# Peptides against a protein of PDB entry 3H8D, part 34

Target 1, 122 residues: chain A of PDB entry 3H8D
Amino acid sequence: DMKRQQRFFRIPFIRPADQYKDPQNKKKGWWYAHFDGPWIARQMELHPDKPPILLVAGKDDMEMCELNLEETGLTRKRGAEILPRQFEEIWERCGGIQYLQSAIESRQARPTYATAMLQNLL

## One batch from the design tools (peptide; aimed at target 1 R76 G79)

Design b2_p19_2_s2 (made by RFdiffusion4, then SolubleMPNN; from b2_p19_2, 7 letters changed)
Fold by OpenDDE base, seed 5:
Structure b2_p19_2_s2 (fold): chain B 122 residues (1-122), chain C 122 residues (1-122), chain A 19 residues (1-19)
Amino acid sequence: as target 1 above (122 residues)
Amino acid sequence: as target 1 above (122 residues)
Amino acid sequence: MYEELLELVESLDVFEEEW
């Protein structure tokens, strides 16, 4: 159902190698998730020292969050949930539109709200 | 199109009578809006000294924001946009579900994302 | 694979409802 609730989350992460360093020496990355209802539709990782990782349902299932939204506990974490635009801005900047489009064209993308919206945009 | 972007906003307001008082004596209310695409679907006003006002499209058009989303400038106001849940929590607490349901049953409610979601919930 | 991320989620403060 395309009327499923779309929810977005962002979590900071510190690299394991930096966990015991002084705060100023901890390089922070960001983990982003888009949930289409209970299931993840898109995932994005911003790293301080490597290219962004973009992941889409169907194509990248093995690399994406395997937990449903409730199981993640994200909805119960203060400050984790973000506005759709806060996700989309970064997604677009990282080439997410092209990435998802390619996944659709290659028939690797599972239909989600994200794929539907892209089809509306194109 | 039920795939329209759902966006929520919250703006504080101070009563005219309090505008020149010391900050501690200014009673703050809150104005909430739910936009279903460019048009308002729900409006809610929390007052410091009277019951909440709940408004739904179709029924309460004359009392609701007449500007489309772009015209409001809300999208350009820092801190104005809120998460869907931030709206829904208050909406539910204020009896918004029952209010909207009654508006639907009386055929006063214009079809919106909100009416559709309520139909999914019931 | 998601364990590290889950741990990060768990490290965040619990959501508090606000009016």
Scores: peptide ipSAE 0.047, ipTM 0.632, DockQ to the pose 0.074
OpenDDE base, seeds 1, 2, 3, 4: peptide ipSAE 0.045, 0.038, 0.054, 0.047; ipTM 0.604, 0.610, 0.605, 0.632; seeds 1, 3 fail the geometry check

Design b2_p19_2_s3 (made by RFdiffusion4, then SolubleMPNN; from b2_p19_2, 8 letters changed)
Fold by OpenDDE base, seed 3:
Structure b2_p19_2_s3 (fold): chain B 122 residues (1-122), chain C 122 residues (1-122), chain A 19 residues (1-19)
Amino acid sequence: as target 1 above (122 residues)
Amino acid sequence: as target 1 above (122 residues)
Amino acid sequence: MYEELLELEERLDVFEEEW
């Protein structure tokens, strides 16, 4: 349960429209993931030209990574893994607490480490 | 309990005998800490000229950091915080699993996240 | 999401600090 390993990842991506531009004209987005054991609990996307996307397990499963952590290869990608606070700082800044809280209250969130921590905070 | 935040830190230190040597002649040691919530659960020291030192809460309290996490200032020291695996890899390499296991079996270890994880592994 | 993840991986850039 709460003994599952919590791991956080971030990878940069280039917008499809910028793929063939000069390096200085390629604007980065960032893909974030929180894995609660083998399964994703939260996903977050930062974009250079639109609002951040927040996703939580249970509610947004169809829009989130369906692979287990090992299948993603993220653990083998140097520089992809980040500290919990590096995820949480962005999550908080993007309204993630309110988003997850709403998902819990509407009974859409699957119980995860994230839901447990939020329930401790409230 | 297991909802406490697990945080890991590493800081370099220079041997006292090397303090006044030329930079190229200063050999680094590394100080590692695992905090289970506010209190240290494991400490580890890598030295350039002697075996690693492994310490676990309950057994080695008098040799370990007595400050709570906030008091240490580690959270405010850029580059000090490390990923769990960055700690665990060294811990394992230095015989930390066996060390902690022995401390548990001898009833010297204080229950921590580390003891709980080890008991899951065995 | 598998295809999306692959697309993201194909469009990976050098890991840099967040903007």
Scores: peptide ipSAE 0.023, ipTM 0.567, DockQ to the pose 0.052
OpenDDE base, seeds 1, 2, 4, 5: peptide ipSAE 0.021, 0.020, 0.019, 0.019; ipTM 0.566, 0.566, 0.408, 0.568; seeds 2, 4 fail the geometry check

Design b2_p19_2_s4 (made by RFdiffusion4, then SolubleMPNN; from b2_p19_2, 7 letters changed)
Fold by OpenDDE base, seed 5:
Structure b2_p19_2_s4 (fold): chain B 122 residues (1-122), chain C 122 residues (1-122), chain A 19 residues (1-19)
Amino acid sequence: as target 1 above (122 residues)
Amino acid sequence: as target 1 above (122 residues)
Amino acid sequence: MYEELLELVESLDEFREEW
């Protein structure tokens, strides 16, 4: 159902190797999630020292958040939720459109709001 | 089309009577808008000295923003766009559900994402 | 798998304006 609530989240992470360093020396990465209703549709990780990790439902289920949205507690964490465009801008910059398109074409992507929007765009 | 982009905005306003007062004496109100695609679906005004003003498309067209979303410039105003829940929380607190429901029942409300979501909720 | 991320979520607390 395309009437499902689309919600986006971002949280920072510190690399394990930097965990005990001074704050100024802790390089921050960012974890992004797009939830299509209760279930994750896309996940994205920005790392300071490696290429972005892009993940889409159906194709990358084993590498993505396994919790439904309510289980994550993200909705109760102030500052975690972001605007759709805040997600999409980064997604696009990281090649997310091509990544999702490839997953759709290979029949690996589970139908989500994200797949539907891509099909509307192309 | 329920695939239309739902976007929400909030901007402050100062009452005309407070315009020339010191900043500490300027009571701030808030103007909220929900755009269903390019067109406004709901408008809400929080005033420091009077009850909230609730407006819905179809019923209150003459009192609502007459500009399409792009014409408003809201998308280009930093800090104006807010999360859906930031709008909905206030909308609900102000009796927006009942207001919209009444507009639907009286056949005054234009079909929008807001009317559809209400119908899904009830 | 998601435990580390969940811990990060729990560690965050940012202000949101309320009315």
Scores: peptide ipSAE 0.057, ipTM 0.616, DockQ to the pose 0.098
OpenDDE base, seeds 1, 2, 3, 4: peptide ipSAE 0.056, 0.052, 0.030, 0.056; ipTM 0.593, 0.594, 0.610, 0.600; seeds 2, 3 fail the geometry check

Design b2_p19_3 (made by RFdiffusion4)
Pose (drawn by RFdiffusion4):
Structure b2_p19_3 (pose): chain A 119 residues (1-119), chain B 122 residues (1-122), chain P 19 residues (1-19)
Amino acid sequence: KRQQRFFRIPFIRPADQYKDPQNKKKGWWYAHFDGPWIARQMELHPDKPPILLVAGKDDMEMCELNLEETGLTRKRGAEILPRQFEEIWERCGGIQYLQSAIESRQARPTYATAMLQNL
Amino acid sequence: as target 1 above (122 residues)
Amino acid sequence: PAPMTAEEQEALDEEKEAV
């Protein structure tokens, strides 16, 4: 029913902007858009646990801008293939995280919940 | 979900003559494919030593890869799949819009998602 | 934004695959 689009933004800590390149610890921010709305958000950090977020339970913590208002389709190198998102998501325990939110009635139905519920 | 049937692939390559040369002397080229479901709709090749090759379905059937998407194994090759814009950027810089527009005007281009996309643009 | 070259795209994708 809707187009699935995935984006990745590598980042460094604000405290690392003026250190030498070897001292800049990298992280990665990810987003899965189910149409205009974000279904899953994932953050890999070099200094704390991975942040896994799903539509519904985590609306307050997730990016609140829809796809057009982010400008992500306009940024070079930002969009990634579905597998590049799914592989990282699975390694972070994302399947169990989304399943747990589904069973406790905290998950908003999206293409992502439909995929886990099907298989 | 005609867009979901669209799949794009890129294979970097070098000539056999450059196989054992230093990495800086390996003149790379790139082969590309746009699959409209099981069949190649557009094929593109950047070469280090000759003009770019642009091929469209219908007009260029003899020159294009004859295998369908499953027969190629490309969906199982690591790093081969690219986003539509990564194909389109190169296709445009090679004159691919003019090449596809001409094939459409000469009615040589077989209707595909690619011809449908160019027509919606015009 | 300007289109990326094949070399730039290849380098970027290699970085993405290394994650």

Design b2_p19_3_s1 (made by RFdiffusion4, then SolubleMPNN; from b2_p19_3, 12 letters changed)
Fold by OpenDDE base, seed 5:
Structure b2_p19_3_s1 (fold): chain B 122 residues (1-122), chain C 122 residues (1-122), chain A 19 residues (1-19)
Amino acid sequence: as target 1 above (122 residues)
Amino acid sequence: as target 1 above (122 residues)
Amino acid sequence: APPLSPEEIEELQKEIESI
């Protein structure tokens, strides 16, 4: 259902190994999520020292957030919610379009708002 | 088409009469817009000294922004774009749900994402 | 610059489009 609310979130994370370091030595990563209604459709992780991780529903379910949106508390976390473009811009830069396209072509992607938008774009 | 990108904007405005006053005497209002794809679906104006203005596509076309989204430059104006909830929260507080519902019932509202969402909610 | 009214913005955009 394309009427599902599309919501996007970003939260920082610190590497476990840096958790007890001085603030200046804590390298922050960024965790991104796209929720298509209550369920995650895409996830992205920006790391300070490794390639970005791109995840899409259907293909990467086991590696993605297992909580529904309400369970995550993201909607209640101040500053977590971001504009669609704030997600998409990073997604695109990280090759997310090609990643999702490949997942669609391989029939690994679950149909989501993201897959529908991509198919409309291509 | 429910696949149209829903984008929301807020910009401050100063009353023309206050334009030449000292900064402390310039009362700011807020202009809000919901664009359903390229065209405005809802508009809202918060004034410092009068009731809010609520406008919906179809009913209030002559009082709403005539420019398509690209023409407005809103997408290029830093800080203008807001989250859907930042629009909806104010819209709801101002009685926007009832206003749009009445416009639908009177067959004055043009079908938009907003009308579709409201009809799904009711 | 002080913020413009929506109407002023619209007029400015119309002028820009006319160029």
Scores: peptide ipSAE 0.017, ipTM 0.557, DockQ to the pose 0.036
OpenDDE base, seeds 1, 2, 3, 4: peptide ipSAE 0.017, 0.018, 0.016, 0.024; ipTM 0.551, 0.524, 0.546, 0.542; seeds 1, 2, 3, 4 fail the geometry check

Design b2_p19_3_s2 (made by RFdiffusion4, then SolubleMPNN; from b2_p19_3, 11 letters changed)
Fold by OpenDDE base, seed 4:
Structure b2_p19_3_s2 (fold): chain B 122 residues (1-122), chain C 122 residues (1-122), chain A 19 residues (1-19)
Amino acid sequence: as target 1 above (122 residues)
Amino acid sequence: as target 1 above (122 residues)
Amino acid sequence: AEPMSPEEIEKELEEIESE
C-alpha cells in the first residue's frame, strides 16, 4: 500500500572501531533510513573514509536494521527525522537509483514505495 | 570497561518477505540483542524455517543493528528486556560460544563484555 | 549520475555536521 506514511531519518554514528577512542579519533558517519510505513525500505550509510553503503529491502534484509519504526527511538529522537528530499538528494548522489534499479531487475528488491517511485521516474 | 551495564532484549519479528501477508502466513521469528553499555555486543535471530543467525561485534558489524541502545525503543518497550540467562541459554544452544570463540581466535571480534566472559569461562 | 567520490563524501559529511 503506497498510501503508507513515508518517513526518513538521519543520525550520526561512530564507527564500531572508534567507539572507545578519544573524541578526536572518533570519525563520524551518517546513518540514513527510509521507512515505508513501519518497515524499512532503504538504508544508507555515509562514512568518512570508505564508500557509502546502500541497502534496499528484499535484497539486503540481513544487513539492514531489523527493528520496525515503532521499535526504534527515531520518531522520538529530536533532530533525527528529515525531509524526503534530504534523503533522496544523498541517495541519488550515492548512486542509489542505479542500485535500486539493479535490485528490481534482478528480482531481489521487495516492492516498496521506493521501488514504485523509481518505476514512475524511469 | 566491563563495568558497563549489560542489557538483553528480545522482540518478535515478522520476516521481511511476510510483512504484507495475511496473519496466517506471517511466520514469527525472534530477535535478540545483547548491549554492552550503549553498544551492541551480540545479536541473534531465531527463525521458524532456517538456521539461527549469530552475530558478534567487530566481526559482523555491518549485519548488526547500527542503532545504539538509546536510539532504539527497546528500553521503553514493555516486555522487550530479558534476563541475561534468557539470552545466554539460547545463545549457547545455538552454538554462540563456539561462534564467538572463533571470532576471537580470528581476531575479528571486538573486545566486549561477551568476549571477556567467554575468556573467563574457557 | 556518477556516485560521489570519497572527497565529495567527506565534504558532504562536513556540511551535514555543520547543520
Scores: peptide ipSAE 0.029, ipTM 0.719, DockQ to the pose 0.055
OpenDDE base, seeds 1, 2, 3, 5: peptide ipSAE 0.023, 0.024, 0.023, 0.025; ipTM 0.718, 0.723, 0.713, 0.725

Design b2_p19_3_s3 (made by RFdiffusion4, then SolubleMPNN; from b2_p19_3, 10 letters changed)
Fold by OpenDDE base, seed 3:
Structure b2_p19_3_s3 (fold): chain B 122 residues (1-122), chain C 122 residues (1-122), chain A 19 residues (1-19)
Amino acid sequence: as target 1 above (122 residues)
Amino acid sequence: as target 1 above (122 residues)
Amino acid sequence: SAPLSAEEIEELQKEIESL
């Protein structure tokens, strides 16, 4: 059950409009993912020019990565995998705890490792 | 229960006899630890001149780190924390699966995240 | 915003590897 492997990933992204600009003018964002076993549990996007995006499984499925972990190829991408704390630190700063809590309370969140951990904290 | 944070660490060590030798003559070993929440679940030591040492909670308590995670200061040491796979890869290569299995079968292993994962694999 | 497609993820990883 909660014995699935928890894996976290981070990759940079550049806005499509900036792809052909000079390197110094390419503002990078960051894409974060938490996989609870093969399936995504949380997703987070940091942007240089707009608010962070927070997404949780069940509530935001249509806006989240639709691929299972193996399909993403993230496990084969050097430097993509990060420590749990590297995800959680940013998640917390972006208000992820409150966001996930609200999704649980509204019964929109699918049960994941993340929801279980929060329910243990509360 | 199995919702404790799993954290892995690696630090180098130099043999006491080599401490005062020239840098080129200091053979480094590697100390690995798996903490299941605040308590160590597995420990592993790689040596340049002797076989690897594998230790599991319950069986090898007297030979393992006696400090809880916070007491170790490992969480505050830059570069000490590693990915789960960075531990597991070495653990597997050193025969850690068989070692832990034997400890479970002999009823010497204390239940940990590691024992639970192995029991799910078997 | 739309999630990163597999192609976008691959492109991003190539950029990371080039750094």
Scores: peptide ipSAE 0.022, ipTM 0.581, DockQ to the pose 0.053
OpenDDE base, seeds 1, 2, 4, 5: peptide ipSAE 0.033, 0.027, 0.022, 0.016; ipTM 0.583, 0.591, 0.376, 0.577; seeds 1, 2, 4, 5 fail the geometry check

Design b2_p19_3_s4 (made by RFdiffusion4, then SolubleMPNN; from b2_p19_3, 10 letters changed)
Fold by OpenDDE base, seed 4:
Structure b2_p19_3_s4 (fold): chain B 122 residues (1-122), chain C 122 residues (1-122), chain A 19 residues (1-19)
Amino acid sequence: as target 1 above (122 residues)
Amino acid sequence: as target 1 above (122 residues)
Amino acid sequence: PEPLSPEEIEKLQEEIESI
């Protein structure tokens, strides 16, 4: 619903294999999340050495953040919150529109702000 | 959203321990589900020899039906679909209102038709 | 196709979680 606050977050992650390497040799990935109110609507993972991972609520629940927004502590993490456009720009570049559209067409997408917005464009 | 079709289902289940017993000695449980559009909003399980289990989307996702409504085949199962009141009557008797209210207050409830309706009563 | 029983749904969920 339009009444739910849309919030976007980004945090770096270091690959498990790089955790014990010198900081200069650690390639950072980026974990992105879109919360539609208290619940995640979209998740995205940018890896330094594999394709980006796109996840949408309903289709990918098993791979997505199970915590509600407050439980994540992301709102309290300085620098974790990003502007909507900072998420959407990366989402678009990674083929997120097509991914979400495919999930809607296959009835795998949970209705979220993201699915509603895409339906408004179509 | 008010635009999503609310559908309710009930199917019997037989306890694993009773599956090999004579039919007369099999106590049936009842599995109930409320779907808010394609996704489950509430699940309830009536057992013959243990307390009812109440589950709400967001709080209990790990214990609830992960399939979308079409994937369950419940809409095609003769006699599985029930009237809203047939679900709500059992839900109320099992303390479902308090359970859902507690999940809303603790911010564990995923926004659904059920959470919206309860908020309208409060 | 016939709808899944609760037991079948539970089994399928367990199989999905194991992948």
Scores: peptide ipSAE 0.022, ipTM 0.359, DockQ to the pose 0.147
OpenDDE base, seeds 1, 2, 3, 5: peptide ipSAE 0.017, 0.016, 0.017, 0.024; ipTM 0.549, 0.547, 0.548, 0.564; seeds 1, 5 fail the geometry check

Design b2_p19_4 (made by RFdiffusion4)
Pose (drawn by RFdiffusion4):
Formats: C-alpha cells, structure tokens, sequence
Structure b2_p19_4 (pose): chain A 119 residues (1-119), chain B 122 residues (1-122), chain P 19 residues (1-19)
C-alpha cells in the first residue's frame, strides 16, 4: 500500500568535532519510512547500547518529522537498500524488539509489523 | 507497486589487460541494469576506452543481456544492487533521456516502467 | 542545512558529510 524507504546517516559525537580524525568515533543512524511515516528507527553508538525504536511504543523518542519534512530524499548518499537496514536491525536484536512490542500491544501496525507477523 | 518490481544493478569491471596492474592503473568501467520485473528494461555500460553503451528494451534486444532477473543471480550477489537514483544519475549524464525519448518517438522502445516514467515526466 | 541534519545535531549526533 505504501513505498518503503530506508535512510542512513553516519555521525560523530558532538564532543569529537575538533579532535584529530583517528580520535573521532563513528556511529550510524537509520530510518525505515513506511510511506510518509517512520516505522523503525535504529542508532548504532560507539559508547552506549544500540537504540532500537518502533512506531507506537517509541513515538516520543523517534524522529517526529515525516519523510518530506526531513529532506532525506534530497541528501546524497543517505538512502540505503532494504537489506542494508534489515541486516543491522537483526544483528541488534531488532526482530525480538519488534516482536516484544507487538505481543504487549505497544506496536503501531506498519509494513514492519506485517512482515514479522506473516513469517 | 509497479515501483516494487523495479530493480537496479551495477557491476564494476576492468579489462583483462589490467588484471594484474597496480590498483592505480586499473581503469575501471561499470555495467548497469534496470529490471522491470523479470526482464531488463535498460542496460548501460561505462567503458574506460570507448563510448558509453546505452540499451533499451525492444530497440536493443539483440545487444542486451538475454537472461531474466532470476537467471542472472544478481539479487544474490553482494553489493551489486543499487538504488534507482544511482542508475538514473549515470543514465542521464550519458544522454539516456534523449536516447529513450527517441526510441519512444520511433516507437522502437517496448513499453516498460522506464518508458512509462519518462512519459509521466513529459 | 536540511531539517534532518538539524534534528540529528539536536539529538547529539553530528552528521558525517557524504564524499
């Protein structure tokens, strides 16, 4: 019913902007948009646990902007294939995280919940 | 979900003559494919030593890869799949819009998602 | 700057520019 689009933004800690390149520890921010709305958000950090977020339970913590208002479709190198998102998501325990939110009635139905519930 | 049937692939390549040369002397080219479901709708090749090759379904059937998407194994090759924009950027810089527009005007281009997209643009 | 870059910075993440 809706187009699935995935984005990735590598980042460094704000405290690392003016250190030498070898001292800049990298992280990655990810987003899965189910149409105009974000279904899943994922953050890999070099200094703390991975942050996994799903629509519904984590609305307050997730990016609140819809796809158009982010400008992500405009940024070069930001969009990634579905597998590039799913591989990282699965290695972070994302399948169990989304399943747990589904069973406890904390998950808003999206293309992502439909995929886990089907298989 | 016509858009979901669209799949794009890129294979970087070198000539055999450059196989054992230093990495800086390996003149790379790129082969591209746009699959509209099981069939290749557009094929594109950037070469280090000759003009770019642009091919469209219908007009260029003899020159294009004959295999369908499953027969190629491209969906199973790591790093081969690219986003639509990665194909379109190169296709545009090669004159692909003019090449596809002409094939449509000469009615040689077989209707595909690519011809449908160019027509919605015009 | 794009809204998402500003949002990422506000969340403690400095985006790395794409080459």
Amino acid sequence: KRQQRFFRIPFIRPADQYKDPQNKKKGWWYAHFDGPWIARQMELHPDKPPILLVAGKDDMEMCELNLEETGLTRKRGAEILPRQFEEIWERCGGIQYLQSAIESRQARPTYATAMLQNL
Amino acid sequence: as target 1 above (122 residues)
Amino acid sequence: SLPIDEWLRSRGMIPIPYP

Design b2_p19_4_s1 (made by RFdiffusion4, then SolubleMPNN; from b2_p19_4, 8 letters changed)
Fold by OpenDDE base, seed 5:
Structure b2_p19_4_s1 (fold): chain B 122 residues (1-122), chain C 122 residues (1-122), chain A 19 residues (1-19)
Amino acid sequence: as target 1 above (122 residues)
Amino acid sequence: as target 1 above (122 residues)
Amino acid sequence: MLPIEEWLKARGRVPVPAP
């Protein structure tokens, strides 16, 4: 449903083992989320020392945030919300288009704004 | 066309007469723009001392930015780009939905992402 | 912490302040 508000968020994180290290030794990762209305449609993680993680609704539900947007508190976290392009730029660089396309083709993807946009583009 | 990237911007402005006043005496207005792909779809101006100005493509072309997005340099102006909701929240408060709806009904509005979304909502 | 921050922490992602 195109009526649902599309909102994007990111949260930087470190590994638990790095919590007590000097700031220069805390390698940051980035957690990204695309919410299609109240529910997550895509999730992405950039890690400092391993490949990016790409997740799409339907296929990867068990690995994605199960909280609805209000439950997450993301809208109340200062600086967490990002522009759509700030998500999409990274998503594209990480191969997210192909990942989502494959999920659609395999019928694993739940219909979301993301799937609709991709199908419109292709 | 839903494929076009929707981008939103705001720029503060002051009245020419206030340019040389002390900062506390410079009343700021806010210029807002919604670009549907390369071209402006909606424009909005908040003024400190007069009613807001609402403008929609097709109806108000002569009063709106005539530059395409790249020509504006908005994408290169740090802090100018805003979240869709940061535009829409103000747009709604200023009666933008009704303004755009009226423009659609009068057949003055050029089809844009904004008109499509409104028609989908109504 | 916010629920999302707790969610992340539980999964080995300790939230830190954004730059």
Scores: peptide ipSAE 0.514, ipTM 0.620, DockQ to the pose 0.629
OpenDDE base, seeds 1, 2, 3, 4: peptide ipSAE 0.507, 0.514, 0.510, 0.495; ipTM 0.589, 0.614, 0.615, 0.629

Design b2_p19_4_s2 (made by RFdiffusion4, then SolubleMPNN; from b2_p19_4, 7 letters changed)
Fold by OpenDDE base, seed 5:
Structure b2_p19_4_s2 (fold): chain B 122 residues (1-122), chain C 122 residues (1-122), chain A 19 residues (1-19)
Amino acid sequence: as target 1 above (122 residues)
Amino acid sequence: as target 1 above (122 residues)
Amino acid sequence: MLPIEEWLKSRGRVPVPAP
């Protein structure tokens, strides 16, 4: 449903092993989430030392955030919300379009705003 | 076309008469713009001492920004881009839904992302 | 800590302040 509000968030993180190191020795990752209304549609992670992780609803439910948007507290976390383009730019660079397309074609993707937008483009 | 990127911007402004006054005596207004792809779909102005101004493409073209998004330089202005909700929250409070609906019903509104979203809701 | 931060931490992602 395109009427649902699309909201995007990111949270920087470090590995547990790095949390007591000097700041210069902490390699930051970035956790990204796209919420289509109350539920996550896409999730993405940038890691300093491994390939990006791309996840789409339906296919990767078990690896994605199971909390609804309100439950996450993301809307209450200062600086967490980002512009759609801030998400999409990274998503595209990480191969997200192809990843989601493949999930759609394999009938693994749950219908979301993301799937609808991609299907409109293709 | 829902494939077009929806981008929102705001710029604070002061009245020309206030530009040489002390900062505490400068009343700020806020100029808002919604771009549906390259062209403006909605424009809104909050003023410190008069009612909000609401403008929609098709109906109010002569009063709206005539520059395409790239020409405006808004994408290059730090801090100008805002989240969709930051625009929509103000739009709603100012009566934008009713204003746009009326423009649609009177066949004055140009088809935009904004009109499509509203029509999906109604 | 917010639920999302706890969720991340439980999965080996320790949230840090945004730049």
Scores: peptide ipSAE 0.482, ipTM 0.621, DockQ to the pose 0.641
OpenDDE base, seeds 1, 2, 3, 4: peptide ipSAE 0.480, 0.100, 0.478, 0.463; ipTM 0.619, 0.561, 0.615, 0.619

Design b2_p19_4_s3 (made by RFdiffusion4, then SolubleMPNN; from b2_p19_4, 8 letters changed)
Fold by OpenDDE base, seed 4:
Structure b2_p19_4_s3 (fold): chain B 122 residues (1-122), chain C 122 residues (1-122), chain A 19 residues (1-19)
Amino acid sequence: as target 1 above (122 residues)
Amino acid sequence: as target 1 above (122 residues)
Amino acid sequence: MLPIERWLRERGLVPVPAP
């Protein structure tokens, strides 16, 4: 149902090996999530030393956050929620449109707001 | 088309009569806008000394921003863009759902993302 | 610690304060 609220979140992270290093030696990554109502639709990870990870519901469920939005506590984390475009801009740069499209065409993607929007655009 | 980007903005303002007063005497209002793609769909104004103003496209065009999104410069104003829920929460509190519904029923509302979402919900 | 932060740690990512 397209009436579901679309919410986007971002959390910066470092690697475990860097957590006790000087600030200059902590290479920061970013974890992103798109929730279509209570359930995750897309997940994205920017890492400093490897290619970005793109994940879409249905195809990549086992690698994505299994918690519903309320369970995550994301809505209670200061500064975590971001604008849709803040997510989409990175998603697009990382090839997310192509990734999701491929998942839809292969019938691996679970229907979400993201799949619907993409299908509307094409 | 529901593929259009939904963007929301908020700008504080003071009354002209207060612009040269001491900070403690400047009563702040808030101007809100919902853009459905390039065009405004909803506008809302919170005033310190009078009831909120709710405006919907089609019905209230002459009282709403006539500029398209790019023309407004809102996208270039630091801190102006807000999350959808930051708009919707205030909209709901001010009776915006009922206001928009009434405009739809009276055939005064121009079709927008907002009208579509409301009709999906009902 | 929020559940999401714990989840991230279990995945090998250590959340840090946002800039």
Scores: peptide ipSAE 0.501, ipTM 0.613, DockQ to the pose 0.653
OpenDDE base, seeds 1, 2, 3, 5: peptide ipSAE 0.500, 0.500, 0.499, 0.500; ipTM 0.608, 0.581, 0.605, 0.571

